# Designs tried in a protein design run: peptides against a protein of PDB entry 6JX3. Part 76

Target 1, 85 residues: chain A of PDB entry 6JX3
Amino acid sequence: AEFRLRPEISVAQTDYGMVLLDGRSGEYWQLNDTAALIVQRLLDGHSPADVAQFLTSEYEVERTDAERDIAALVTSLKENGMALP

## One batch from the design tools (peptide; made by RFdiffusion4, then SolubleMPNN)

Design b2_p26_7_s4 (from b2_p26_7, 10 letters changed)
Fold by OpenDDE base, seed 5:
Structure b2_p26_7_s4 (fold): chain B 85 residues (1-85), chain A 26 residues (1-26)
Amino acid sequence: as target 1 above (85 residues)
Amino acid sequence: MVVVERVSGPSSSPYRPEIRRLAPRP
């Protein structure tokens, strides 16, 4: 399934990093640079596999670790109400 | 593993993906 944010989620770029705001609940989250990079690429239509390959080129991380981290992030974003199931 | 925390401040890792819930402090 494609990665999508919930319709009530707004994205903002701040001096503190990428922020996701739930316009209904008022809850919001800050993403660190790596999490933001992952989210941005997923939203641009890249697959998790594409993103994992990209991460291995940008960071000293193994492909398998990158894949697990992406999956964990996506799960967290879904569980915390930012991404659609 | 992805870090989820509520603490303000800089990222704890240059690589590890991290999200932080932001809320007004008491």
Scores: peptide ipSAE 0.422, ipTM 0.785, DockQ to the pose 0.352
Fold by OpenDDE base, seed 4:
Structure b2_p26_7_s4 (fold): chain B 85 residues (1-85), chain A 26 residues (1-26)
Amino acid sequence: as target 1 above (85 residues)
Amino acid sequence: MVVVERVSGPSSSPYRPEIRRLAPRP
């Protein structure tokens, strides 16, 4: 499934990290470095499986943990109105 | 572990996926 941000979400790169702004509500969210990397890879069209493999090569993280973290992040982004279902 | 919270705690781990909801823009 294609990962996409909702149309009303704007992305900004700040010295505080990656920020997502909801143009409707005015709420905004900060992604830390790891979360931002995951989101960027997903937006580039990589599958969650691709991203999990990437994370295990770049970080000291087990594949199973990476997979769960990606799934949890995607779920959170959808539930908080940042990503399309 | 992915964390979604209003205030993020400190972490020294390079791998630590996390998002934080910030206060709404005035």
Scores: peptide ipSAE 0.375, ipTM 0.750, DockQ to the pose 0.369
Fold by OpenDDE base, seed 1:
Structure b2_p26_7_s4 (fold): chain B 85 residues (1-85), chain A 26 residues (1-26)
Amino acid sequence: as target 1 above (85 residues)
Amino acid sequence: MVVVERVSGPSSSPYRPEIRRLAPRP
């Protein structure tokens, strides 16, 4: 399925990294550089598999580990109300 | 003042993606 942020979520770039703000609750989340990169690529239309391939080319990480990490991040973003299910 | 809650698992390297919840203190 296509990765999308919930409509109430706003994205901000800060000195401390990407921040996702819930405009309804006022709560927000900070992403580290790698998480931000993953989110950006997913929002650009790349599949998790595409992103995993990208990560293995840029970082010393195994493909299987990259795929697991992406899946875990996506799950977390969905569970915490940032991404659409 | 804002409190930071790490929602993702512990990081084993700079690579590991993570998110942190930022919330105002009550």
Scores: peptide ipSAE 0.405, ipTM 0.776, DockQ to the pose 0.578
Fold by OpenDDE base, seed 3:
Structure b2_p26_7_s4 (fold): chain B 85 residues (1-85), chain A 26 residues (1-26)
Amino acid sequence: as target 1 above (85 residues)
Amino acid sequence: MVVVERVSGPSSSPYRPEIRRLAPRP
């Protein structure tokens, strides 16, 4: 399924990193550089497999670990009301 | 695994994906 943010979520780039803001509640979350990279690539239409491959080229991380981390991040974003199920 | 933090704190690693919920101080 396509990764998408909920319609009330806005993306902002700040001096301290990517922020996801809920325009209704006012809650917002900061993503670290790696989380932001994952979200950006998913939003650009890359598959989780594509993103995992990219992470292994940028970081000293095993493919399997990258895949698990991507899945966990997506789950967290959905559970915390930022991404659509 | 992804780290979800509710308050500001140290990063677990240069690589590990993390998200932090930001809220006003009481």
Scores: peptide ipSAE 0.400, ipTM 0.776, DockQ to the pose 0.374

Design b2_p26_8_s1 (from b2_p26_8, 12 letters changed)
Fold by OpenDDE base, seed 5:
Structure b2_p26_8_s1 (fold): chain B 85 residues (1-85), chain A 26 residues (1-26)
Amino acid sequence: as target 1 above (85 residues)
Amino acid sequence: ALDAVLAALAAGAVPPSIDAPQYARR
C-alpha cells in the first residue's frame, strides 16, 4: 500500500526542520534530516525500494541498512499515530 | 496551530522527535 499520513497530520517546513503537526490535538513532532528526507520521498510517491536506492547513492549506507532504516521509520510513524497502517 | 508551534520552538520547546540514522554523504 502507498505510504500515507493520517488525515489529521500535516507537514510543515520550519527553521527548526521538518515538523509533523496533528491538526486535531495540536501535538507535533520533529524529524531529523534523514527521517524528513525519507518521509518526503515516500509522500512524493517513491516506494521504499526507490528511497533505499536513493539513500545508497547519496549517502554512505549499504542497501540492506537503508532498507531496514526506512522500515523502522515507517513503523515508528505508524506506531506513533502519524502514518496510516 | 503552526504559529503556536513556531512560537513554542522559538521559546525552546523540545517536541518529541522521530528520527532515522544520520549518514555521511558520499
Scores: peptide ipSAE 0.661, ipTM 0.903, DockQ to the pose 0.854
Fold by OpenDDE base, seed 3:
Order: C-alpha cells, then structure tokens, then sequence
Structure b2_p26_8_s1 (fold): chain B 85 residues (1-85), chain A 26 residues (1-26)
C-alpha cells in the first residue's frame, strides 16, 4: 500500500535537517540524510522500488541492500508511530 | 508547535533520531 504518515505527524524542513513532529504530543524526531531522502521520495509518490533504483544509481549501494534499508526504515517509522501501517 | 521545536534545536536539544545507512556517492 501507499506510504503515508499518521495524521498527527507533520514534516518540517529545518537548518538541522528533516524533522517529523507529532502535533498532539509535541514529540519530534530528527532524520539523517539518507532517511530524509527516502521519506521525501516516498511521500512524493515514488514506490519503494523507485527509491531503490534511485539509491543504487546515485550511491554505492547494491539493489538488495537498498531495498532492505528502505523496508527497515518504513518498519521503524510504523513501529515508532509516525507512519500508518 | 514548530516554533518551539526550532527554539529547542537552536538551544542544543538532541531529539531521538530515525536513521538509515549512509552511503558514499558514486
């Protein structure tokens, strides 16, 4: 299914990088550059396969590793209550 | 609110992080 953030979660671009903010609790998380890139592309409507292709084209990473890293990040975002299951 | 977040970050707050592996560029 389509990757989506939970309704209470918003994205903020800051001088400190991408931040996800829970509008209800005020809790926020910082994403490193790779995580931010993946999340941005997913939210822009790219599939995980599209993102993997992008990563392998731009970075020294194998397709299988890129796919694993994307899946792991998505799982983390879901488990931490930021993304919808 | 974002306003409070920005102030906290500027003050040196270290929020929890969600990270993915960093790669070298080709």
Amino acid sequence: as target 1 above (85 residues)
Amino acid sequence: ALDAVLAALAAGAVPPSIDAPQYARR
Scores: peptide ipSAE 0.663, ipTM 0.903, DockQ to the pose 0.888
Fold by OpenDDE base, seed 4:
Structure b2_p26_8_s1 (fold): chain B 85 residues (1-85), chain A 26 residues (1-26)
Amino acid sequence: as target 1 above (85 residues)
Amino acid sequence: ALDAVLAALAAGAVPPSIDAPQYARR
């Protein structure tokens, strides 16, 4: 299934990095550069496999590690109520 | 509201973070 944010979650690009805001609770989270990059590409319609390929091409990371890191991030976003299951 | 978030960040607020590993560029 496609990666999708919950409808109450908004994305903001700030001078402090990407921020996710829950419009109902007012809670917000900051993403570091790697997390923001992954989320941006997923929201643009790239698959986790696409993102892993991108990461391995640009950064010193192995494919298996990139895939694991992406999966872990997606899990965190779901568990924290930002992304849909 | 986004404006409140931006104001808080500008004032030095540190929200919880959701991070992924930082990699070195090739």
Scores: peptide ipSAE 0.662, ipTM 0.903, DockQ to the pose 0.899
Fold by OpenDDE base, seed 2:
Structure b2_p26_8_s1 (fold): chain B 85 residues (1-85), chain A 26 residues (1-26)
Amino acid sequence: as target 1 above (85 residues)
Amino acid sequence: ALDAVLAALAAGAVPPSIDAPQYARR
């Protein structure tokens, strides 16, 4: 399934890094550089497999580890109410 | 509102984070 944010979630690129805001609850979260990169590529329409390939190409990470890290991040975004199931 | 969030961050607020592991570049 396509990765999508919930409609109440907005993305802000700030001097403090990427921030996700819930317009209904007022909650907000910071993403570190790796998480921001993954989310940006997913929102641009890249598949998790595409992102894993990108990470292994640019960084010293194995494919299996990249795939696990992407899956864990997506799970966190869904559990925190930022991404659609 | 975004303005309130930016003001809080400028004042040194540390919100919860959603992170992924940091990798070294090739």
Scores: peptide ipSAE 0.658, ipTM 0.902, DockQ to the pose 0.906

Design b2_p26_8_s2 (from b2_p26_8, 11 letters changed)
Fold by OpenDDE base, seed 5:
Structure b2_p26_8_s2 (fold): chain B 85 residues (1-85), chain A 26 residues (1-26)
Amino acid sequence: as target 1 above (85 residues)
Amino acid sequence: RLDEVLAQLAAGARPPTISAPQYARR
C-alpha cells in the first residue's frame, strides 16, 4: 500500500530539520534525521522494503531491525493522524 | 500558517519530536 500524508499535513524543510504541520490545528512536529529519511523516501514512492534495504546499506543496522523501525514509525504516523491508513 | 511556524522555530520554539532510532553510518 502507498504511504500518503493526510491532506491537512504539510512538509517543510527547515534549518532545524524536517517539520510536519497540521494546517487545521496549527500543531507541528520536528523529525529526527532517521525519521525524516524514512518519511522522505516513502513519500518519493519507495516501498518499506526499499527503505529497509537502503538503511542496511548505508547504516550499521540489521534488516529485521530496520523493518521493525520503519513499521513502528509508519504505524505511529497513522495512529496520530498524520498519515492515511 | 507555515510562515508562522517558521517564525516560531526561528525564535527558538521546539515542537515535539517524531523519531526513529539513530544509526551509525557505515
Scores: peptide ipSAE 0.708, ipTM 0.925, DockQ to the pose 0.896
Fold by OpenDDE base, seed 2:
Structure b2_p26_8_s2 (fold): chain B 85 residues (1-85), chain A 26 residues (1-26)
Amino acid sequence: as target 1 above (85 residues)
Amino acid sequence: RLDEVLAQLAAGARPPTISAPQYARR
């Protein structure tokens, strides 16, 4: 299943980094660099496996750790109502 | 609403952060 944001969630690229905005509640969140990179690649259509491979190639992280970090982020975004289940 | 958010950020407001671990580059 592809990673998708909920319809009310929009993405903005700002001078302060990537921001997610909930158009219904008015809540918004800032993403740190790693989270933004992961979310951007997922939204571009890359699989979690693709993202893990990318991270291990560019950064000092093991594959299993990258996969765990991606999964944790995705789960958090779903549980917090930003991404579709 | 996006314009309002951008104005708030420019004025120094900081929302909660969604984070993943920072890695060193190879």
Scores: peptide ipSAE 0.707, ipTM 0.926, DockQ to the pose 0.889
Fold by OpenDDE base, seed 1:
Structure b2_p26_8_s2 (fold): chain B 85 residues (1-85), chain A 26 residues (1-26)
Amino acid sequence: as target 1 above (85 residues)
Amino acid sequence: RLDEVLAQLAAGARPPTISAPQYARR
C-alpha cells in the first residue's frame, strides 16, 4: 500500500524544515533534511524503491543502504503514530 | 493549531527530530 500519514497528522513546510503536527494531541516533530526528502517523495506517490533510486542518484549512498534507511524511517513513523500501517 | 506551532518555532521552541542519515551529495 502507498505511504500515508494518519488523518490527524498534517505537514507544514517551515523555515525550520518540514514539520509534522498531530492535530489532536498538539504534538509536533521536526524532520531533518534527509527524512523530509524521503517523506516528501513518498507522499508524492513514489515507492520506496523509487526513493532509493533517487537517493543513490543524488547522494553518495549505496542502494542497499538507502533502502534500509527508508525502511527504518517508515517503520519509525508508523510505530510512533504518524503514518498508517 | 498550526499557527500556534509556527509561533512556537519562531519563539525558539524545538520539537523532537525525526531523522534519517545525512548523505554527501555526488
Scores: peptide ipSAE 0.709, ipTM 0.927, DockQ to the pose 0.891
Fold by OpenDDE base, seed 4:
Structure b2_p26_8_s2 (fold): chain B 85 residues (1-85), chain A 26 residues (1-26)
Amino acid sequence: as target 1 above (85 residues)
Amino acid sequence: RLDEVLAQLAAGARPPTISAPQYARR
């Protein structure tokens, strides 16, 4: 299944980094560099495997660790109501 | 709503951060 944000969640690229905004509640979150990179690539249609490959190619991270980190972030976004199940 | 958020950020407000581990570049 593709990674998707909930309909009420929008993405903004700001001078302060990537921001997610809940248009209903007004809550918003900023993303650190790694999280933003992962979310951006997922939203662009890359699979978690694609993202893991990208991370390992650009950064000093092992494939298994990258996969774990991606999965953890995705799970967090889903559990916190930002991404669709 | 985005404009409001941008104004808040410009004023120094910082929302919670969604984080993933920081990696060193190769």
Scores: peptide ipSAE 0.711, ipTM 0.927, DockQ to the pose 0.883

## One batch from the design tools (peptide; made by RFdiffusion4, then SolubleMPNN)

Design b2_p27_1_s1 (from b2_p27_1, 9 letters changed)
Fold by OpenDDE base, seed 3:
Structure b2_p27_1_s1 (fold): chain B 85 residues (1-85), chain A 27 residues (1-27)
Amino acid sequence: as target 1 above (85 residues)
Amino acid sequence: RPEVAILPSPHGYTGVLYVPEYARRPR
């Protein structure tokens, strides 16, 4: 399944990191560097499996932990109204 | 798992999504 942001969500790059803006509610969501990296790769069309592979190749993280972090982030993005189900 | 916090900001309320940072593998 393709990862997509909700239509009302805008992406902004700031000096303090990646920000997701909800144009309807006015809520802002700031991502730390690791979260931003995951979201950017997903939005570029990489699957969660692709992202996990990338993370384990570039960083000192085990595949299981990478997969868990990606899944948890995706869940949070969906539950907080940023990503489509 | 990622941390979620809602913080007051000059522009309203900002949610913060934090995924634990990883060390880069040496090259």
Scores: peptide ipSAE 0.396, ipTM 0.736, DockQ to the pose 0.592
Fold by OpenDDE base, seed 1:
Structure b2_p27_1_s1 (fold): chain B 85 residues (1-85), chain A 27 residues (1-27)
Amino acid sequence: as target 1 above (85 residues)
Amino acid sequence: RPEVAILPSPHGYTGVLYVPEYARRPR
């Protein structure tokens, strides 16, 4: 399925990095650079497989490790109320 | 796996999603 943020979530770039803001609760989540890169590519329409290929091409990471990091991040985004199931 | 933490920030308390950063491959 297409990766999408929940309607109440906004994306902002700050001096401290990428932030996801819940407009209803006021809760927000700061992403480190690797997490932000993954989210940006997913929001641009790339599949998790696409992102894994990108990461292994650009960075010193094995495919399996990249896949695990992406999957775990997506799970966290869904479970923490930022992304749609 | 990503770490989840709540940390103080200039804007209050912020949830943080941390994915391990990788070294860039030489170009």
Scores: peptide ipSAE 0.383, ipTM 0.728, DockQ to the pose 0.633
Fold by OpenDDE base, seed 2:
Structure b2_p27_1_s1 (fold): chain B 85 residues (1-85), chain A 27 residues (1-27)
Amino acid sequence: as target 1 above (85 residues)
Amino acid sequence: RPEVAILPSPHGYTGVLYVPEYARRPR
């Protein structure tokens, strides 16, 4: 299944990075650069495996570590009400 | 692993999702 944000969540780019805004509650979440890169690629339709390959190609990170970081981020996005299960 | 934190902001409290940053490989 593809990664998708909940319908009430909007994406905004700010001077301090990507922000996910909940249009119902008004809560928002700021992403650091690495998190933003992952989310952007997932939203563009890349699989977690694709994103892991991208990270290992561009950055000094091992595949296993990249996969773990991606999985943890996706879990956080779902648990905090930003991404669909 | 990514960290989740709540930080003060000019508009209340902002959640922060932080994935450890990696060094770029040489181009």
Scores: peptide ipSAE 0.399, ipTM 0.737, DockQ to the pose 0.619
Fold by OpenDDE base, seed 5:
Structure b2_p27_1_s1 (fold): chain B 85 residues (1-85), chain A 27 residues (1-27)
Amino acid sequence: as target 1 above (85 residues)
Amino acid sequence: RPEVAILPSPHGYTGVLYVPEYARRPR
């Protein structure tokens, strides 16, 4: 199960952070730094488990909280049409 | 934990995806 953005989604860096833009609808999503970090790691090919390990090693967050935050973000990205199912 | 908000913008609507920020571990 590989995390992938939908073909119509573009990634941009702005003064306000990472943005995912739907080239068809014009709708876009702005990510805060933590969300952007997770997405970047997933797009680099790391599994959610890898990302959770990374977060717990670099930040003061519990493994269960990191896993839940990652899962919720991935779910949101899929449900809002940014990531493939 | 992650928060979702929709904000108006000149390019349509912007969804804001917020994951709680964590303190970086020392070292």
Scores: peptide ipSAE 0.405, ipTM 0.741, DockQ to the pose 0.586

Design b2_p27_1_s2 (from b2_p27_1, 9 letters changed)
Fold by OpenDDE base, seed 5:
Structure b2_p27_1_s2 (fold): chain B 85 residues (1-85), chain A 27 residues (1-27)
Amino acid sequence: as target 1 above (85 residues)
Amino acid sequence: RPRVEIRPSPYGYSGVLYVPEYAPRPR
């Protein structure tokens, strides 16, 4: 299953970092740097496994932790109405 | 404990989606 934002969600780069904006409701979520990095790579077409490999190669994080963080982020994005199920 | 969380944002009613920061590996 490919990661995809809901059609009403847009990505904005702000002075406060990446923001996901719901164009219908006006709700928005700021992303911290790590979250933004993961989302950007997923949106670029990388699989969660690809992203985990990227994170473990570039950062001091274990593969298991990277996988858990990615999975948890994706779950949060889906549950909060930002990403398609 | 959950590592990913939504923290309050002082810039709006929606939160900050937070994933723990990682230190870059030395080259």
Scores: peptide ipSAE 0.636, ipTM 0.890, DockQ to the pose 0.803
Fold by OpenDDE base, seed 4:
Structure b2_p27_1_s2 (fold): chain B 85 residues (1-85), chain A 27 residues (1-27)
Amino acid sequence: as target 1 above (85 residues)
Amino acid sequence: RPRVEIRPSPYGYSGVLYVPEYAPRPR
């Protein structure tokens, strides 16, 4: 399934990095650079497999670790009410 | 500890979504 943010979640770019904000609750979360990179590529329409390939080609990270990090981030975003199931 | 985690934020955010930083591959 396509990765998608919940409709109440918006993206902002700040001096501290990417921020996701919930327009209903007022909560907002900072993303570190790696998290922001993954989220941006997913939002641009790349599959998790595409993102893993990108990470391993550009950074010194093993494919397995990249896949685990992507999956864990997606799970976290869903469980914390930022991304659609 | 988990590689991906939500960390406390010193800047008033609800939290920081953290994925480990990777070293760029040299060209």
Scores: peptide ipSAE 0.645, ipTM 0.895, DockQ to the pose 0.831
Fold by OpenDDE base, seed 2:
Structure b2_p27_1_s2 (fold): chain B 85 residues (1-85), chain A 27 residues (1-27)
Amino acid sequence: as target 1 above (85 residues)
Amino acid sequence: RPRVEIRPSPYGYSGVLYVPEYAPRPR
């Protein structure tokens, strides 16, 4: 399924990296560089498989680790109310 | 520790979402 943020969530780029803002509750989360990279590529329309291939090509990470990290990040974003199910 | 986690933020954010940092491959 396509990765999408919840409608109340917006993205802000700051000097410290990507931030996700909840326009209703006022909560906001900072993303570290790797998390931001993955989220941006997903939002750009790349599949998790595409992102895993990108990560293994550009960084010293094994495919299985990249896949696990992407899956865990997506799960976290959904469970914490940032991404749609 | 878990590979992906939300940690406390020192800058007032609700949290910091961490995925492990990877070393860039040489170009």
Scores: peptide ipSAE 0.640, ipTM 0.893, DockQ to the pose 0.815
Fold by OpenDDE base, seed 1:
Structure b2_p27_1_s2 (fold): chain B 85 residues (1-85), chain A 27 residues (1-27)
Amino acid sequence: as target 1 above (85 residues)
Amino acid sequence: RPRVEIRPSPYGYSGVLYVPEYAPRPR
């Protein structure tokens, strides 16, 4: 299934980087640059496999490590109520 | 998706998500 944020989640760019805001609870989460890059590409419609290929081509990271990092981030976003299951 | 302006607060963020930073490959 495609990666999607929950409908109550908004995206914001701040002086400190990308932030995800829950409009109901007021909770918000900052993403570091690599996390923001992954989320942006997923929201653009790229698959996790696409994102892994992109990361390995642009950065000094192995495919397996990129895949692990993407999976961990997606899991965290779902578990913390930001992304749909 | 709507973009919202968030004001920084002394209370900080609810959380921070980090993915290890990678070095860019030389071009």
Scores: peptide ipSAE 0.441, ipTM 0.753, DockQ to the pose 0.396

Design b2_p27_1_s3 (from b2_p27_1, 8 letters changed)
Fold by OpenDDE base, seed 5:
Structure b2_p27_1_s3 (fold): chain B 85 residues (1-85), chain A 27 residues (1-27)
Amino acid sequence: as target 1 above (85 residues)
Amino acid sequence: REEVAILPSPHGYSGVLYVPEYAPRPR
């Protein structure tokens, strides 16, 4: 239910965008602005449904597309070891 | 819609998580 990063993951803001770094392996992922916005909202405690509503309200995106983008990103974050299941 | 790109890194492997950017709705 609650979106949470794994303990070994650090968040950093860089000249290239937001970065999630695994302090154990050294692997990291850069997020583009839209991905960063979604992750930030999730980390602030908003549900994926909340984020979808936010995106469709503020941006020119359809609800179903926003939901799909959020779900895909969350899946990637979990599968790449950045977020807890 | 999501895109993942793998980049070289001196500290390991890195990638880019990309969600297509949306235009802000006019107010």
Scores: peptide ipSAE 0.451, ipTM 0.765, DockQ to the pose 0.572
Fold by OpenDDE base, seed 1:
Parts: structure tokens; C-alpha cells; sequence
Structure b2_p27_1_s3 (fold): chain B 85 residues (1-85), chain A 27 residues (1-27)
């Protein structure tokens, strides 16, 4: 399934990193650099499998660890109301 | 960073979504 943010969520860049802002509640979450990279790739249309391959190619991480990190992030984004299920 | 945005938020900062940082592979 396509990864999508909820319609009320905006993406912004700050001196402290990428943030996701809920325009209704005012809540916002900062992403660290790795999380931001994953979200950006997903929003560009890459699948989690594509992103895992990218991470293992560019960084010193094993495929299984990359897959786990991506899955955990996607779960968090959905549970915190930022991404559509 | 290239772009810096101001984020007015009634409820403020909620937290950090953290993924472990990886070392770049040598090129």
C-alpha cells in the first residue's frame, strides 16, 4: 500500500531537523536524520523494500536491521496519527 | 539546513521519532 501522510499533516524543515506538524492539534514531531531520510524516500514513492535496499547500499547496516527500523518508524507514524493506515 | 520554518504550535513539541543513525559506507 502507498505510504501517505494524513491530510492535516505538514512537513517542514528546521535548524533542528525535519518536523511533521498536525495543523489541527498543533502537535509536532521532530525526526532525526535517519528517520527523515526514510520518510522522504517513502513519500517519493519508494516501497519499504526499496528503502531498505537503499539504506544497506549507502550505510553500514544489515538488511534485517534496516527493515526493522523502517517498520518501527512506519508503525510509529501511523500510531501517532501522522500517516494513514 | 537550506530551509528553516517557524512552527507555531498551541501544544508545542511532542517528541522525537528516532531511528538509529548509521555510518556511511566508505566510497
Amino acid sequence: as target 1 above (85 residues)
Amino acid sequence: REEVAILPSPHGYSGVLYVPEYAPRPR
Scores: peptide ipSAE 0.455, ipTM 0.763, DockQ to the pose 0.395
Fold by OpenDDE base, seed 2:
Structure b2_p27_1_s3 (fold): chain B 85 residues (1-85), chain A 27 residues (1-27)
Amino acid sequence: as target 1 above (85 residues)
Amino acid sequence: REEVAILPSPHGYSGVLYVPEYAPRPR
């Protein structure tokens, strides 16, 4: 399924990096650079498999590790109420 | 980078979502 943020979530680019803000609760989460890169590519329509291939091509990471990191991040985004299930 | 509350919020800063950083491959 397509990765999408919940409708109440806004994206902001800041001097401290990418931030996801819940417009209803006011809660917000900062992403480190690797997490931001993954989220940006997912939001651009790339599949998790596409992102894993991108990461292994651009960075010194194994495919299995990239897939695990992507899956863990997506799970966190859903559990923290930022991404749709 | 320093973790600070950079946006106003009723509940404040919620935390950091972190993926282990990778070394870029040589170009």
Scores: peptide ipSAE 0.463, ipTM 0.767, DockQ to the pose 0.436
Fold by OpenDDE base, seed 4:
Structure b2_p27_1_s3 (fold): chain B 85 residues (1-85), chain A 27 residues (1-27)
Amino acid sequence: as target 1 above (85 residues)
Amino acid sequence: REEVAILPSPHGYSGVLYVPEYAPRPR
């Protein structure tokens, strides 16, 4: 249930945005601002539902769109080896 | 909506994760 990064993944802030780095392979993923915001809140312990509520409160986005964006991002993070399943 | 791109890199591969940016609600 808890969103967690894989132990080999580290987080860095760069001039170009948040980066997730795989310390074993050297592969890295750059996140745009919205993706970074979602990941940060999930890592802080907020549920996807919490994050959706936050996004719809602070930004001009509909709840359904926020939920789909969060779900898609979480899926990508897991499938690309960044987050634990 | 969500976008993932993988680009070649001299240090391996570089992925780009994109979620559409939202406009902030007015205060």
Scores: peptide ipSAE 0.445, ipTM 0.761, DockQ to the pose 0.566

